Peptides against a protein of PDB entry 6B4J. Designs and how they scored, part 8

Target 1, 315 residues: chain A of PDB entry 6B4J
Amino acid sequence: DITMQWYQQLQDASMQCVLTFEGLTNSKDSQAKKIKMDLQKAATIPVSQISTIAGSKLKEIFDKIHSLLSGKPVQSGGRSVSVTLNPQGLDFVQYKLAEKFVKQGEEEVASHHEAAFPIAVVASGIWELHPRVGDLILAHLHKKCPYSVPFYPTFKEGMALEDYQRMLGYQVKDSKVEQQDNFLKRMSGMIRLYAAIIQLRWPYGNRQEIHPHGLNHGWRWLAQILNMEPLSDVTATLLFDFLEVCGNALMKQYQVQFWKMLILIKEDYFPRIEAITSSGQMGSFIRLKQFLEKCLQHKDIPVPKGFLTSSFWRS

## One batch from the design tools (peptide; aimed at target 1 L264)

Design b1_p10_5_s2 (made by RFdiffusion4, then SolubleMPNN; from b1_p10_5, 7 letters changed)
Fold by OpenDDE base, seed 3:
Structure b1_p10_5_s2 (fold): chain B 315 residues (1-315), chain A 10 residues (1-10)
Amino acid sequence: as target 1 above (315 residues)
Amino acid sequence: DKMQELLNFV
């Protein structure tokens, strides 16, 4: 399976990256520990500062991240920090940065859907300049949200239940599995972030170049989802999230093909979702239904709330 | 058209 091969390749690359900087992470040397913490903060704090407030602030954050990845010193916590402080510094920072982008999906975007766009445009721009960060974003995303691949992890003989739950994307702490609503909320955030990344380009880059992971991957994702059996509650939730965020962009890009896809979703796939939807899961089902019906009726998909406009970039 | 092919696989 091509999709699973792609998934595994990204996971292998991510694991290899971790092994590469293991010396830094496992060091007991006080200076190495200090460097590690400084690099970790330098990589993650700027991402946490991303907001919907002003384009100028977003540019400052982007420039800081790019500078760090380029081997330039940046100010973090009142100190000058550079990836050159350790031979494994760049690999470590790339990994932690990618991890943080995905974390903002599962936390910030999960709680504030509009936050997907400023985070995504920075991630896309960084990905364009630093492809390895993009691969690591995918690796982290796929591991936390297998539905972003998409695939449904299966229980294997001899597997612990908790490990299977984790593979499905659930958090398990102290032998307690995450509540379904919280799980879906996190998955939604990550899918929304992904849907935003694949359509956005950093406006100050070379937009004539091909998007490093563009809308064609959105089309692939939809095709793959529709070729799979629906999963209870998950499919209805994430399909809505995906279409709400990138449906307008897909409509503009694929036009008639997109509408054919949407009709297939409504007429062929939606009944399959309905068949597996329990009375307690009607919320996500109804939301998807209403969205599809509205879009088909109006022959339009609205621009998502939070989409960055020219006025944002002038602020 | 690769995109149409993907659609046909649905």
Scores: peptide ipSAE 0.032, ipTM 0.743, DockQ to the pose 0.300
OpenDDE base, seeds 1, 2, 4, 5: peptide ipSAE 0.026, 0.024, 0.024, 0.027; ipTM 0.726, 0.713, 0.718, 0.728

Design b1_p10_5_s3 (made by RFdiffusion4, then SolubleMPNN; from b1_p10_5, 3 letters changed)
Fold by OpenDDE base, seed 1:
Structure b1_p10_5_s3 (fold): chain B 315 residues (1-315), chain A 10 residues (1-10)
Amino acid sequence: as target 1 above (315 residues)
Amino acid sequence: SEMEELLNLV
C-alpha cells in the first residue's frame, strides 16, 4: 500500500530526527539543559501566541519563527536564543515547532474552530520556507490522528489493547481510555487544522511557488476516505469537519468534479455510514447529511467561519 | 485527469 509506505517513511524520518537531537535531550549537563529549555520555549511560545486579533501581530509571530529557524537570534524569556547554541539545536527546534502546531490543532482548534485559520496560515508559510518542518507536522499529525492520512490502524495478534487504542488516537491514562466525545473533539481539531493548512498560503511569501502540501492532498484525502469502510461516528464527524473547513476552497478549485464527489458521497457513501450508525450516534451523521444536502440544494459551500479576509491583514 | 482517476477509484 503506497499510502502506508508514505506514512511509514514520515514516521521513520520523525524518529530519526528524535535520535539526531537525543544528545541535547538526554544531556545531564546544566548548560545543555538550559539551552534545551530556552530552545523549546523559543519554538513553542510564538505558536501559542497566534490569535485571530490582528494580521500585524500574526506577521510578527511568523517573522520570529522564521528568524529562529534561519539561525538568527531571537528574544525569548528575556534572553537571546539561537539554534546555533547547540549542534542539534535546529533539529530540536524544527521537531518541537512541528509538534506544537499539531498540539494547537488538538487543543486550541478543538475548542475554538475559528483558530484553525491563523494557525494554519503560519504553519503553511513556515512549511513553504522550511520543508522539513512541514514533513514533521505531517508526521506528528498522522501519528496522533491516523484518520488524517487516512487509514484505520488494525489490531495485530499479541498487541496490547491499550497500544491498539493509542494507535487509533485515543489517550490512555492509568489504564483508562479517553471518552469518545473527547477523542472526537481532539480528532476534529486536528482535521480542521489540516484542512486549513492545505488551502492557505502565507500572503507575504512567494505566491508563484506551488503550495508545498496543497488542495490536491485534500482531494486525495476525500478519495481515500470514500474508498474505505466508514467507522461509526468517526467518519461522519471528520468528513463534516473537513468539508466545513475546506469545502469552499475545493469547490472553487475542482468545480464540476467536486460536485460529482458530493453527489457520490450522498448517494453511495451516506447509506454505508447510516448502516453502521447506532441511534445514539445519529447526531454526527445527521449534521453531515444536513450540511451536504444544504450545499447541494444551494449549489454553494459557505466560506468557513474564521476565514482570514483582506481586512484581517490590514489590521 | 489525475483528479478524475482518483474519483473513479471510489
Scores: peptide ipSAE 0.036, ipTM 0.741, DockQ to the pose 0.302
OpenDDE base, seeds 2, 3, 4, 5: peptide ipSAE 0.029, 0.031, 0.034, 0.033; ipTM 0.727, 0.736, 0.736, 0.735

Design b1_p10_5_s4 (made by RFdiffusion4, then SolubleMPNN; from b1_p10_5, 4 letters changed)
Fold by OpenDDE base, seed 1:
Structure b1_p10_5_s4 (fold): chain B 315 residues (1-315), chain A 10 residues (1-10)
Amino acid sequence: as target 1 above (315 residues)
Amino acid sequence: SEMQELLNLV
């Protein structure tokens, strides 16, 4: 399976990255620990500062992240911080930055869907300049949300139930599995972030270059989802999230082909979702159905709420 | 099938 090979390659690259900076992370030296913490803050704080308020502020954040990744010193916590402070500093920062972007999907976007767009445009722009960060974003995303690949993890003989639950993306703490609503909320945030990344380009970059992970991956994702059996509640939820965020962009890109896909979803895939949906889970399916039927009726997919306009970039 | 045609666009 090509999709599973791609998944595994990204996970292997991520694991190799962790091994590369293990010396920095496992060091008992006080100076190394200080450097690690300074680098971690420098990588993650700018991402947490991303907001929907002003394009100028977003540009400052982008420039700071790019400067850090380029080996330039940046101010963080009142200190000058550079990846050159340790031989493993760049690998560590790339990993932590990528992890933080996915975390913002899991936390911020999950709670505030509009936040997907400013986070995604920065992530996309950084990915364009730093491909390794993009691969690490995918690796983190895929590990936390296998549905972003997409694939459904399978239970293997001898596997602990908790490990299987974690593979499915559930948080398990003190032998208690996460509630389904919280699980779906986090998965929704990550899918929405991904759907935003694949359609957005940093406006101050070289627009002549091909998007490093563009809308063709959105088409691929949809095709793979449709080639899979639906998962109860999960498929309906995430398919809605994906289409709400990037449906308009996919419509513009693929036109007639995209409408054919929506018809296929309605005619062939909805019955399969409905067949596995309990009465208590019908809310997610109904939401998806109503959204798609409205789009088909109006022959249009609305621009998602929070989409960045030209006025945002002039602010 | 229409489904297979769409999948082949991947």
Scores: peptide ipSAE 0.037, ipTM 0.764, DockQ to the pose 0.744
OpenDDE base, seeds 2, 3, 4, 5: peptide ipSAE 0.030, 0.034, 0.032, 0.031; ipTM 0.733, 0.754, 0.733, 0.736

Design b1_p10_6 (made by RFdiffusion4; failed a check: a repeat of another design)
Pose (drawn by RFdiffusion4):
Parts: structure tokens; C-alpha cells; sequence
Structure b1_p10_6 (pose): chain A 315 residues (1-315), chain P 10 residues (1-10)
């Protein structure tokens, strides 16, 4: 409940932000749409540019967003734009910027697991400078993936199925329901991004402040889901690509206590899945063992493939 | 059997 109460605090807090700018979106004038068009444009593209080439140019995207959020003018396609044009624009850009980070994790990181780090450092950095943006990231990240909270949505009695699948985060339209394959990845990329944000820190600016969403939330996540019964395919998958990304940082921080948590899912939580999962979906549960059988004996969890090296920063 | 829990270390 402590988590479910905190879960609601962010959700209805985001709905307050959906209404604070109410009128900027619900506007049909010509100029009214041009403004809504230029802001969302110059605020959601720099996030899409976030590449793995170098941290040198990765700073441009960070500064371009810091200037845009802090109110300074920002060079956009054609003429320069700024938030000072409209008082509602700030509380609007922070909304659309937050969704983009999760969205970049939704599409890009699900397919390309390594791009989770160059995106997370910009987000973990912008979260420091502007805490308001972070709560909005925790808002969108939580609804599109309630498994990141982590809370498994229970079945409410007397309700149709298509109503329930939407609560699980499946993308569904009038008649189309998102397949399970093209769904499982959209969740992987989300928590792989979440597993990266909590362990990374923006290097530049020389800040003595602390990480806004510390690595502590990585421990609670593993603990909060390992104390409840696992879902068939969702848990064994998400439980793997979270440890592959953040298992190295947790091993260093919580040295022995983290190992105890691992030798538990090896002999106490693995059986909790072998019976729950049918023979047609053991694919995820198998990767989870192949991951631990090594890590447990190697006494090491490999650094996530795609970690930003020193070469990446200087270069 | 019940599942074990792990509190946050200090």
C-alpha cells in the first residue's frame, strides 16, 4: 500500500498537469495550433537524437533541453522558439518531454538494448536540474508499464477481457489486440531504461547534489516482485533484463545482501515459475537460469552491454 | 510455503 499510495500520488499529480495547460491543447485557432506545434516539435526531437556515437555531442542535446526548459530561446527548424511565448507552455513541454523518454524506451530500447544508457543519462541529468520533469516520467512510466511500479494489476470481477488487457498495458484498438511478442518487448525496453536511469549520473556540471531516483529503488523493485507470486512469461522476462542492466551496480552497492537475493530466486523462486509457466512459454524462464548459473558461479554479473565508457565521454 | 522478503539494507 505504501507503494500503491505513492503510485496514485504521481498518477493524479500528472492529471493535475493534464489540466493546468488545459486550453493549450484544446485550441483550434491557427496561431493556437502553431504554438502547440512548435513546442512539442522542439521538445521531443532532441530526445530522439540521443545516439551512442559520443558523449561529446550528447551534451548538445542536454543543453538544448536545459535551455528550452529553463526558458531560454532554442534554435528550431526555421526560426528560434522559446517557452516564454505562453505561460502554459512550460507546464506543457514538461508533459510532452516526459512521455518521450518513456516512449524512446518503449520503441528504441526494446529493440536496441544498448541505447538505454545514452538516453538514461540525459534523463537522469534533466531529472536533477528539474525534479518536476522526473515525477512526470515516473507518471507515464508507471501507467504504460505497471510492472515497473512494480504491481501486477489484478482482475476486477464482472468485467470483459478486452477491458482487462488494456490495464495490463497492452496496446488495443477497436478490434486489434497487441500480440504478446510485440508487447513483451515494449515492457522490456521500459524497465531496461528504468534499470539504467537509477544507476547512471550525468557527469558534467560538477554537481554535489544526489541522484533524484537513487539505486535504492532498484533493490525495492527486485524485493517487491520476488515476494509475490510470478506471472508466467512477464516476470521471468522482466526479472532478467532488469538484472542484466542493473545487476552490476547492485552487486557493488549491496555486496552480500544482493547475492543472498540471487541465491534465493535460484532455489526458491525458480520453482515458483516452473509450475506456473506452461511448456509453451518456458523461453523466458530458461534465459533467466542461463543468466544466473554463470553469475552465481562466476561471482560476477557482467557490466551491461552498452555501458558508456570513458572513451565515449571524452570522445 | 510463504515467500521470503528482503528489507532495504541501511
Amino acid sequence: as target 1 above (315 residues)
Amino acid sequence: PPLPSFPLPS

Design b1_p10_6_s3 (made by RFdiffusion4, then SolubleMPNN; from b1_p10_6, 3 letters changed)
Fold by OpenDDE base, seed 4:
Structure b1_p10_6_s3 (fold): chain B 315 residues (1-315), chain A 10 residues (1-10)
Amino acid sequence: as target 1 above (315 residues)
Amino acid sequence: MPLPTFPLPP
């Protein structure tokens, strides 16, 4: 399966990256530990500072991240920090930066859906300039949210239940599995972030270049989902999240083809979702239903709430 | 990869 090969390739690349900087991460040397912590902070703090407050502030954050990845010194915690402080510094920073972007999907976007857009536009812009960061974003995303690939992990003979739960994307701590609502919330945040990344371009970049991971991957994602049996609650939830965030962009890009796809979802795929939906899962089902019906009735998909306007970039 | 076209085969 080509999709699974792609998934595995990204995971392998991520694992190789970890092995590359293991000397930095496992060092007992006090100076190496200090460098590690400084680099980790320099990579992650700017991402945490991303907000919808002002476009100018977002540009400053972007410039700081790009400077760090370019080998330039940046100020972090009152110190000058550079990836050149250690031979493994760049790989470590790229990995931690990518991890942090996905974590913001998992946490910030999960709680505040509008946060997807400022995070995504920075991630997209950084990906354009630093492709390896993009691959690592995908690797982290796919590992935490297999539905972003998409695939549904299956229980294998001899597998521990907890390991299966983790493969599905659940957090398992002290033999306690995450509650379904929290699980879906995190998955939603990551899917929404992904749906935002594939449609957004950094406005100060070279717009003549092709998006490094653009809407064609959104189309691929939808196609793959529709070729899979729906998963109870998960499919209805994430399909809604995806379409709410990037449906307008897909409509503009694919036009008649998009509407054919949306009709196919409503007429052929939605009954399959209904057939596996329990009474306790009707919330996600109804939300998707109402969204599809509204979009088909109006022959329009609204611009998502939180979409970055021209006024944001002038602020 | 070529973009999948709709309708997708079942």
Scores: peptide ipSAE 0.028, ipTM 0.676, DockQ to the pose 0.108
OpenDDE base, seeds 1, 2, 3, 5: peptide ipSAE 0.024, 0.023, 0.024, 0.026; ipTM 0.662, 0.666, 0.670, 0.666

Design b1_p10_6_s4 (made by RFdiffusion4, then SolubleMPNN; from b1_p10_6 with P1M S10P)
Fold by OpenDDE base, seed 4:
Structure b1_p10_6_s4 (fold): chain B 315 residues (1-315), chain A 10 residues (1-10)
Amino acid sequence: as target 1 above (315 residues)
Amino acid sequence: MPLPSFPLPP
C-alpha cells in the first residue's frame, strides 16, 4: 500500500530526527539544557502568537520563524537565540516547530475553527522555504490523527487496549480514555488545519512555485476516504470539517470533477455512512447532509468563515 | 502522481 508506505516513511524520518538531536535533549550539561530551553521557546512561542488580528503581526511572526530556521539570531525571552548554538539545534527546532503547528490544530483550531487560516498560511509559507518542516508537520499530524493520512488503525491480536486507543488518536491517561466529544474536537481541529494548509500560500513568497503540499493532496485524501468503509461518527465529522474548510478551493480547482465527487458522496457514500451511524451520532451525519444538500442546491461551496481577506494583509 | 479520477473504483 503506497499510502501506508508514505505514512511509515514520514514516521521513520521523524524518529530519525529525534535520534539526531537526542544528545541535546538528553544532555545533563547545564549549558546544553539552557540552549535546549531557549531553542524550544524560540521555536514555539511565535506559533502561539499567531492570531487573526493583523496581517502585519503575522508577517513579523513568519519572519521571526524563518530567521530562526535560516540560522540567524532571534530575540526570545530577552535573549539572543540561534540554532547555531548547538550542532543539533536546527533539527531540534524544526521538529519542535512542526510539533507546535500540529498542536495548534489540536488545541487552538479545535476550539476556534477560524484560527486554522492564519496558522495554516504561516505553516504553508514556512513549508515552502523549509521542506523538512513540512515533512515533520505531516509526521506529527499523521501520528496524532491517522484519519489525516487517511487510514483507520485496526486492533491486532495481542495488542493492549490502551495502545489501540492511542493508535486511533485517543488520549489515554491513568487508564482513562478520552471522551468521544473531546477526541472528535481534536481530530476536527487537525483536519481543519490540514485542509487550510493545502490551499493557502504565503502572500510574500514566490507564487510561481508549485505549492509544496497543495490541493492535489486534498483530492487524494477525499479519494482515499471514499474508497474506505466509513467509520462511525469519525468519517461524517471529518469529511464535513474538510469540505467546509477546503471545499470552495477544491471546487475552483477541479470544477466539474469536484461536483461529480460531491454527487457521488450524496448518492453512493451517504447510505454507507447512514448504515453505521447510531442514533447518538446523528448530529455529525445531519450536519454533513445539510452541508452537501445546500451546496448541491446552490451549486456553490461557500468561502469558509475566517478565510483571510485582502484587508487582513493590509492591516 | 496522477490525480485519481472520479468515480473511483470502490
Scores: peptide ipSAE 0.025, ipTM 0.659, DockQ to the pose 0.107
OpenDDE base, seeds 1, 2, 3, 5: peptide ipSAE 0.020, 0.024, 0.024, 0.022; ipTM 0.651, 0.663, 0.661, 0.653

Design b1_p10_7 (made by RFdiffusion4)
Pose (drawn by RFdiffusion4):
Structure b1_p10_7 (pose): chain A 315 residues (1-315), chain P 10 residues (1-10)
Amino acid sequence: as target 1 above (315 residues)
Amino acid sequence: HFKEYNHDFS
C-alpha cells in the first residue's frame, strides 16, 4: 500500500498537469496550433537524437533541453523558439518531454538494449536539474508499464477481457489486440531503461547533489516482486533483463545482501515458476537460469553490454 | 489474486 499510495500520488499529480495547460492542447486557432506544434517538435526531437556515438555530442542534446526547459531560446528547424512565448508552454513541454523518454525506451531500447544507457544518463541528468520532469517520467513509466512499479494488476470481477488487457498495458484498438511477442519487448525496453536510470549519473557540471531516483529503488523492485507470486512469462522475462542491466551496480552496492537475494530465486523462486509456466512458455524461465547459473558460480554479474565507457565520454 | 510470501531481503 505504501507503494500503491505512492503510485497514485504520481498518477493524479500528472492528471493535474494534464489540466494545468488545458487549453493549449484544446485550441484550434491557426496560431494556437503553430505554438503547440513548434514546442512539442523542439522538445521531443533532441531525445530522439540520443545516440551511442560519443558523450561529446551527447552534451549538446542535454544543453539544448536544459536551455529549452529553463526558458532560454533554442534553435529549431527554421526560426528559434522558446517557452517564453506562452505561460502554459513550460508545464506542457515538461509533459511531452517526459513521455518521450519512456517512449524512446518503449520502441528503441526494446529492440536495441544498448541504447538504454545513453538515453538514461540524459534523463538521470535532467531529473536532477528539474525534479518536476522526473515525477512526470515516473508517471508515464508507471501506467504504460505497471510492472515497473512493480504491481501486477489484479482482475476486477464482472469485467470483459479486452477491458483487462488494456490495464496490463497491452496496446489495443477497436478490434486489434497487441500480440504477446510485440508486447513483451515494449515492457522489456521500459524497465531496461528504468534499470539504467537508477545506476547512472550525468558526469558534467560537477554536481554535489544526489541522484534523484537512487539505486535504492532497484533493491525494492527486486524485493517487491520476489515476495509475490510470479506471472508466467512476464516475470521471468522482466526479472532477467533488469538484472542484466542493473545487476552489476547492485552487486557492488549491496554486496552480500544482493547475493542472498540471488541464491533465493535460484532455489526458492525458480520452483515458483516451473509450475506456473506452461511448457509452451518456458523460453523466458530458461534464459533466467542460464543467466544465474554463471553469475552465481562466477561470483560476478557482467557489466551490461552497452555501458558508457571512458572512451565514450572523452571522445 | 496473488499469493504472498515472507522472505527477508533486509

Design b1_p10_7_s1 (made by RFdiffusion4, then SolubleMPNN; from b1_p10_7, 5 letters changed)
Fold by OpenDDE base, seed 4:
Structure b1_p10_7_s1 (fold): chain B 315 residues (1-315), chain A 10 residues (1-10)
Amino acid sequence: as target 1 above (315 residues)
Amino acid sequence: SFKVYDYDFE
């Protein structure tokens, strides 16, 4: 299966990356520990500072991240920090940066959907300049949210229930699995972030170049989802999340083909979702239904809330 | 993956 091969290749690359900088992370040397912490902060703090407030501030954050990845010194915690401080510094920073982007999906975007767009545009821009960061973003995303691939992990013989739950994307702490609502909230955030990344280009880059992971991957994602059996509550939730965030962009890109797909979703796939939806899961089902009906009625997909406008970039 | 071809939107 080509999808699973792709998934595994990304996971392998991520694992190899971890092994590469293991010397830095496991070092008992005080100087190495200091460098590790400085690099970790330099990689993650700028991402946490991303906001919807001003385009100029977002540009500053982008420039700082790009400078760090380019081997230039940046100010962090009152100190000058560079990936050149350690031979494994670049690999470590790329990994931690990618991890942080995905974490912002499962936390910040999960709680504030509009946050997807400023985070995504920075991620997309960095991905364009630093492809390895993009691959690592996918690796982290796929591991935390297998539905972003998409695939549904299956229980294997001899597997512990907790391990299976983790494979499904659940957090299990002290033998307690997270609540379904929290799980779906995190998954939603990550899918929304992904849906934003595939449609956004950093406006100060070379936009004539092909998006490193563009809308064609969105089309692929939808195609794969539609070719899979729906999963209770999950499919309705994430399909809505995805279409709400990138449906407008897909409509503009694929035009008649998009509408044909949307009709297919409404007429053929939606009944399959309905068939597996329990009374306690009607919220996600109804939300998807209303969205599809509204879009088909109006022959339009609305621009998502929080979408970055020209005025944002002039601020 | 499924194939979607051009079709008039009804």
Scores: peptide ipSAE 0.023, ipTM 0.648, DockQ to the pose 0.081
OpenDDE base, seeds 1, 2, 3, 5: peptide ipSAE 0.021, 0.021, 0.021, 0.020; ipTM 0.640, 0.642, 0.647, 0.639

Design b1_p10_7_s2 (made by RFdiffusion4, then SolubleMPNN; from b1_p10_7, 6 letters changed)
Fold by OpenDDE base, seed 2:
Structure b1_p10_7_s2 (fold): chain B 315 residues (1-315), chain A 10 residues (1-10)
Amino acid sequence: as target 1 above (315 residues)
Amino acid sequence: SFKVFDYDFE
């Protein structure tokens, strides 16, 4: 399976990355520990500062991240920090940066859907300049949200239930599995972030170049979802999330083909979702239903709330 | 037309 091969390749690359900088992360040397912490902060704090407030602030954040990844010194915590402080510094920073982007999906976007767009546009721009960061974003995303691939992890003989739950994307703490609503909320955030990334280009880059991971991957994602049996509650939730965020972009890109797909979803796939939807899960189902019906009725997919406009970039 | 997996879209 080509999709699973792709998944595994990204996971392997991510694992190899971790192994590469393990000397830095496992060092007991005081100086190494200091460098590690400085690099970690330099990589993650700018991402946490991303907001919907002003385009100018977003540009500053982008420039700082790009400078760091380019081997230039940046100010962090009142100190000058550079990936050149340690031979493993660049790999470490790329990994932590990618991890942080995905974490913002599962936390910030999960709680505030509109946050997807400013985070995504920075991620996209960084990905364009630093492909390794993009690969690591995918690796982190796929691991935390297998539905972003998409695939459904399978239980294997001898596997602990908790490990299986984690593979499915659940958080398990103190032998307690995450509540379904919280699980779906986090998955939604990550899917929404992904849906935003694939459609957005950093406006200050070379937009004439091909998007490093563009809408064609969104098209692939939809097609693959449709080729899979729906999962109770999960499919309805994430399909809605995906379409709400990138449906307008897909409509503009694929036009008639998109509408054919949407009709297929409504007429063929949606009944399959309905068949596995329990009364307690009707909320996500109804939301998807209403969205599809509205879009088909109006022959339009609305621009998602929080979409960045020219006015944002002038602020 | 564009084919992705088991679906073919024109």
Scores: peptide ipSAE 0.027, ipTM 0.650, DockQ to the pose 0.207
OpenDDE base, seeds 1, 3, 4, 5: peptide ipSAE 0.025, 0.023, 0.024, 0.024; ipTM 0.666, 0.652, 0.642, 0.650

Design b1_p10_7_s3 (made by RFdiffusion4, then SolubleMPNN; from b1_p10_7, 5 letters changed)
Fold by OpenDDE base, seed 2:
Structure b1_p10_7_s3 (fold): chain B 315 residues (1-315), chain A 10 residues (1-10)
Amino acid sequence: as target 1 above (315 residues)
Amino acid sequence: SFKVYDYDFD
């Protein structure tokens, strides 16, 4: 399976990255610990500062992240910080940065869907300049949200239930599994972030170049989802999230082909979702239904709320 | 028809 091979390759690369900077992360040396913390803050704080407020602020954040990844010193916490402070600094920063982008998906976007767009446009722009960060974003995303691949992890003989739950993307703390609503909320945030990344280009980059992970991956994702049996509540939720965020972009890109796919979803796949939807899960189902019906009726997919406009970039 | 993986579209 090519998809699973791709998944595994990204996970292996991510694991190898962790091993590469293990010396930095496990060091007991006071100076190394200080460097680690400074690098971690320098990598993550700018991402947390991403907001929908002003394009100019977003540019400053982007420039800071790019400078850090380029080996230039940046100001963080009142100190000058550079990845050159440690031989493993760049790998560590790339990993932590990628991790933070995905974390913003599962937390910030999960709570505020509109936050997907400013986070995604920065992530896309950084990915364009730093492909390794992009690969690590995918690795983190795939690990936390296997549905972003998509695939469904399988229970293996001898596996602990908690480990299986974690593989499915659930958080398990103190032997308590995350509630389904919270789980879906986090998954939604990550899918929405992904859907935003694949359609957005950093406006101050070379937009004539091919998107490093563009809408063709969105098309692939949809096709793969449709080739899979639906999961109760999960499929309806994430399919809606995906289409709401990137459906307009896919419509513009693929035109007639997109509409054929949407009709197929409504006429063929949607009944399969319905068949596995319980009365308690009707909310996600109804939401998807209403979305599909509205889009087909109007022959249009609306631009998602929070989509960045030219006015945003002039602010 | 347009084929997308294991799905065929007319």
Scores: peptide ipSAE 0.020, ipTM 0.634, DockQ to the pose 0.186
OpenDDE base, seeds 1, 3, 4, 5: peptide ipSAE 0.019, 0.019, 0.019, 0.019; ipTM 0.629, 0.590, 0.634, 0.620; seed 5 fails the geometry check

Design b1_p10_7_s4 (made by RFdiffusion4, then SolubleMPNN; from b1_p10_7, 6 letters changed)
Fold by OpenDDE base, seed 2:
Structure b1_p10_7_s4 (fold): chain B 315 residues (1-315), chain A 10 residues (1-10)
Amino acid sequence: as target 1 above (315 residues)
Amino acid sequence: SFKVFDYDFD
């Protein structure tokens, strides 16, 4: 399975990355601990500032992240911080930065869907300049949201139930599994972030170059989803999230092919979703249905709320 | 047409 091979390759790369900076993360030396914390803050704080800022401030954040990844010193917490402070600093920062982008998906975007776009455009721009960060974003995303691959983890003999639940993307704390609504909310946020990343280009980069992970991956994702049996509540939820965020972009890119796919979803895939949807799960199904019916009726997919405009970049 | 996996879209 090519998809699973890709998944595994990214996970392996992520794991290897963790191993490479283990010396930094496990050090008991006070100076190393200080460096670790400084680098972690330098990598993550700028990302946390994205969701509420104007275009000009977004550029400042981007430049700061790029500078850090380029080995240049940046100001963080009133101190000069550089990845050169430790031989493992760059690997650590790339990993933590990628992790933070995905975390903003599962937290900030989950709660405020419009936040997907400013986060995504920065992530896309950084990915363009730093491909390893992009790979690590995918690795983190896939680990937390296997539906972003997409694949459905399976229970294996001898597996602990909690481990299986975690593989499915649930948080398990103190032997308590996350509530379904919270789970879906986090998954939605990550899918929305992903859907935004694949369509956005940093406007101050070289847009003549190919998107490092563009809309073709969105098309692949949709095709793969349609090739899979739907999961109760999950499929309807995430399919809606994906189409709401990147449906307009996919429509513009794929034109007639896109509409054929939407018709296929409505005519062939919906019955399969409906067949596994319980009365208590009809909300997600109905929401998707209404969205598709509206789009088909109007022969248009609206630009998503929060989409970045030229006016945003002038602010 | 564009084929992805088991689907072919024209």
Scores: peptide ipSAE 0.028, ipTM 0.655, DockQ to the pose 0.206
OpenDDE base, seeds 1, 3, 4, 5: peptide ipSAE 0.027, 0.025, 0.025, 0.024; ipTM 0.675, 0.660, 0.654, 0.651

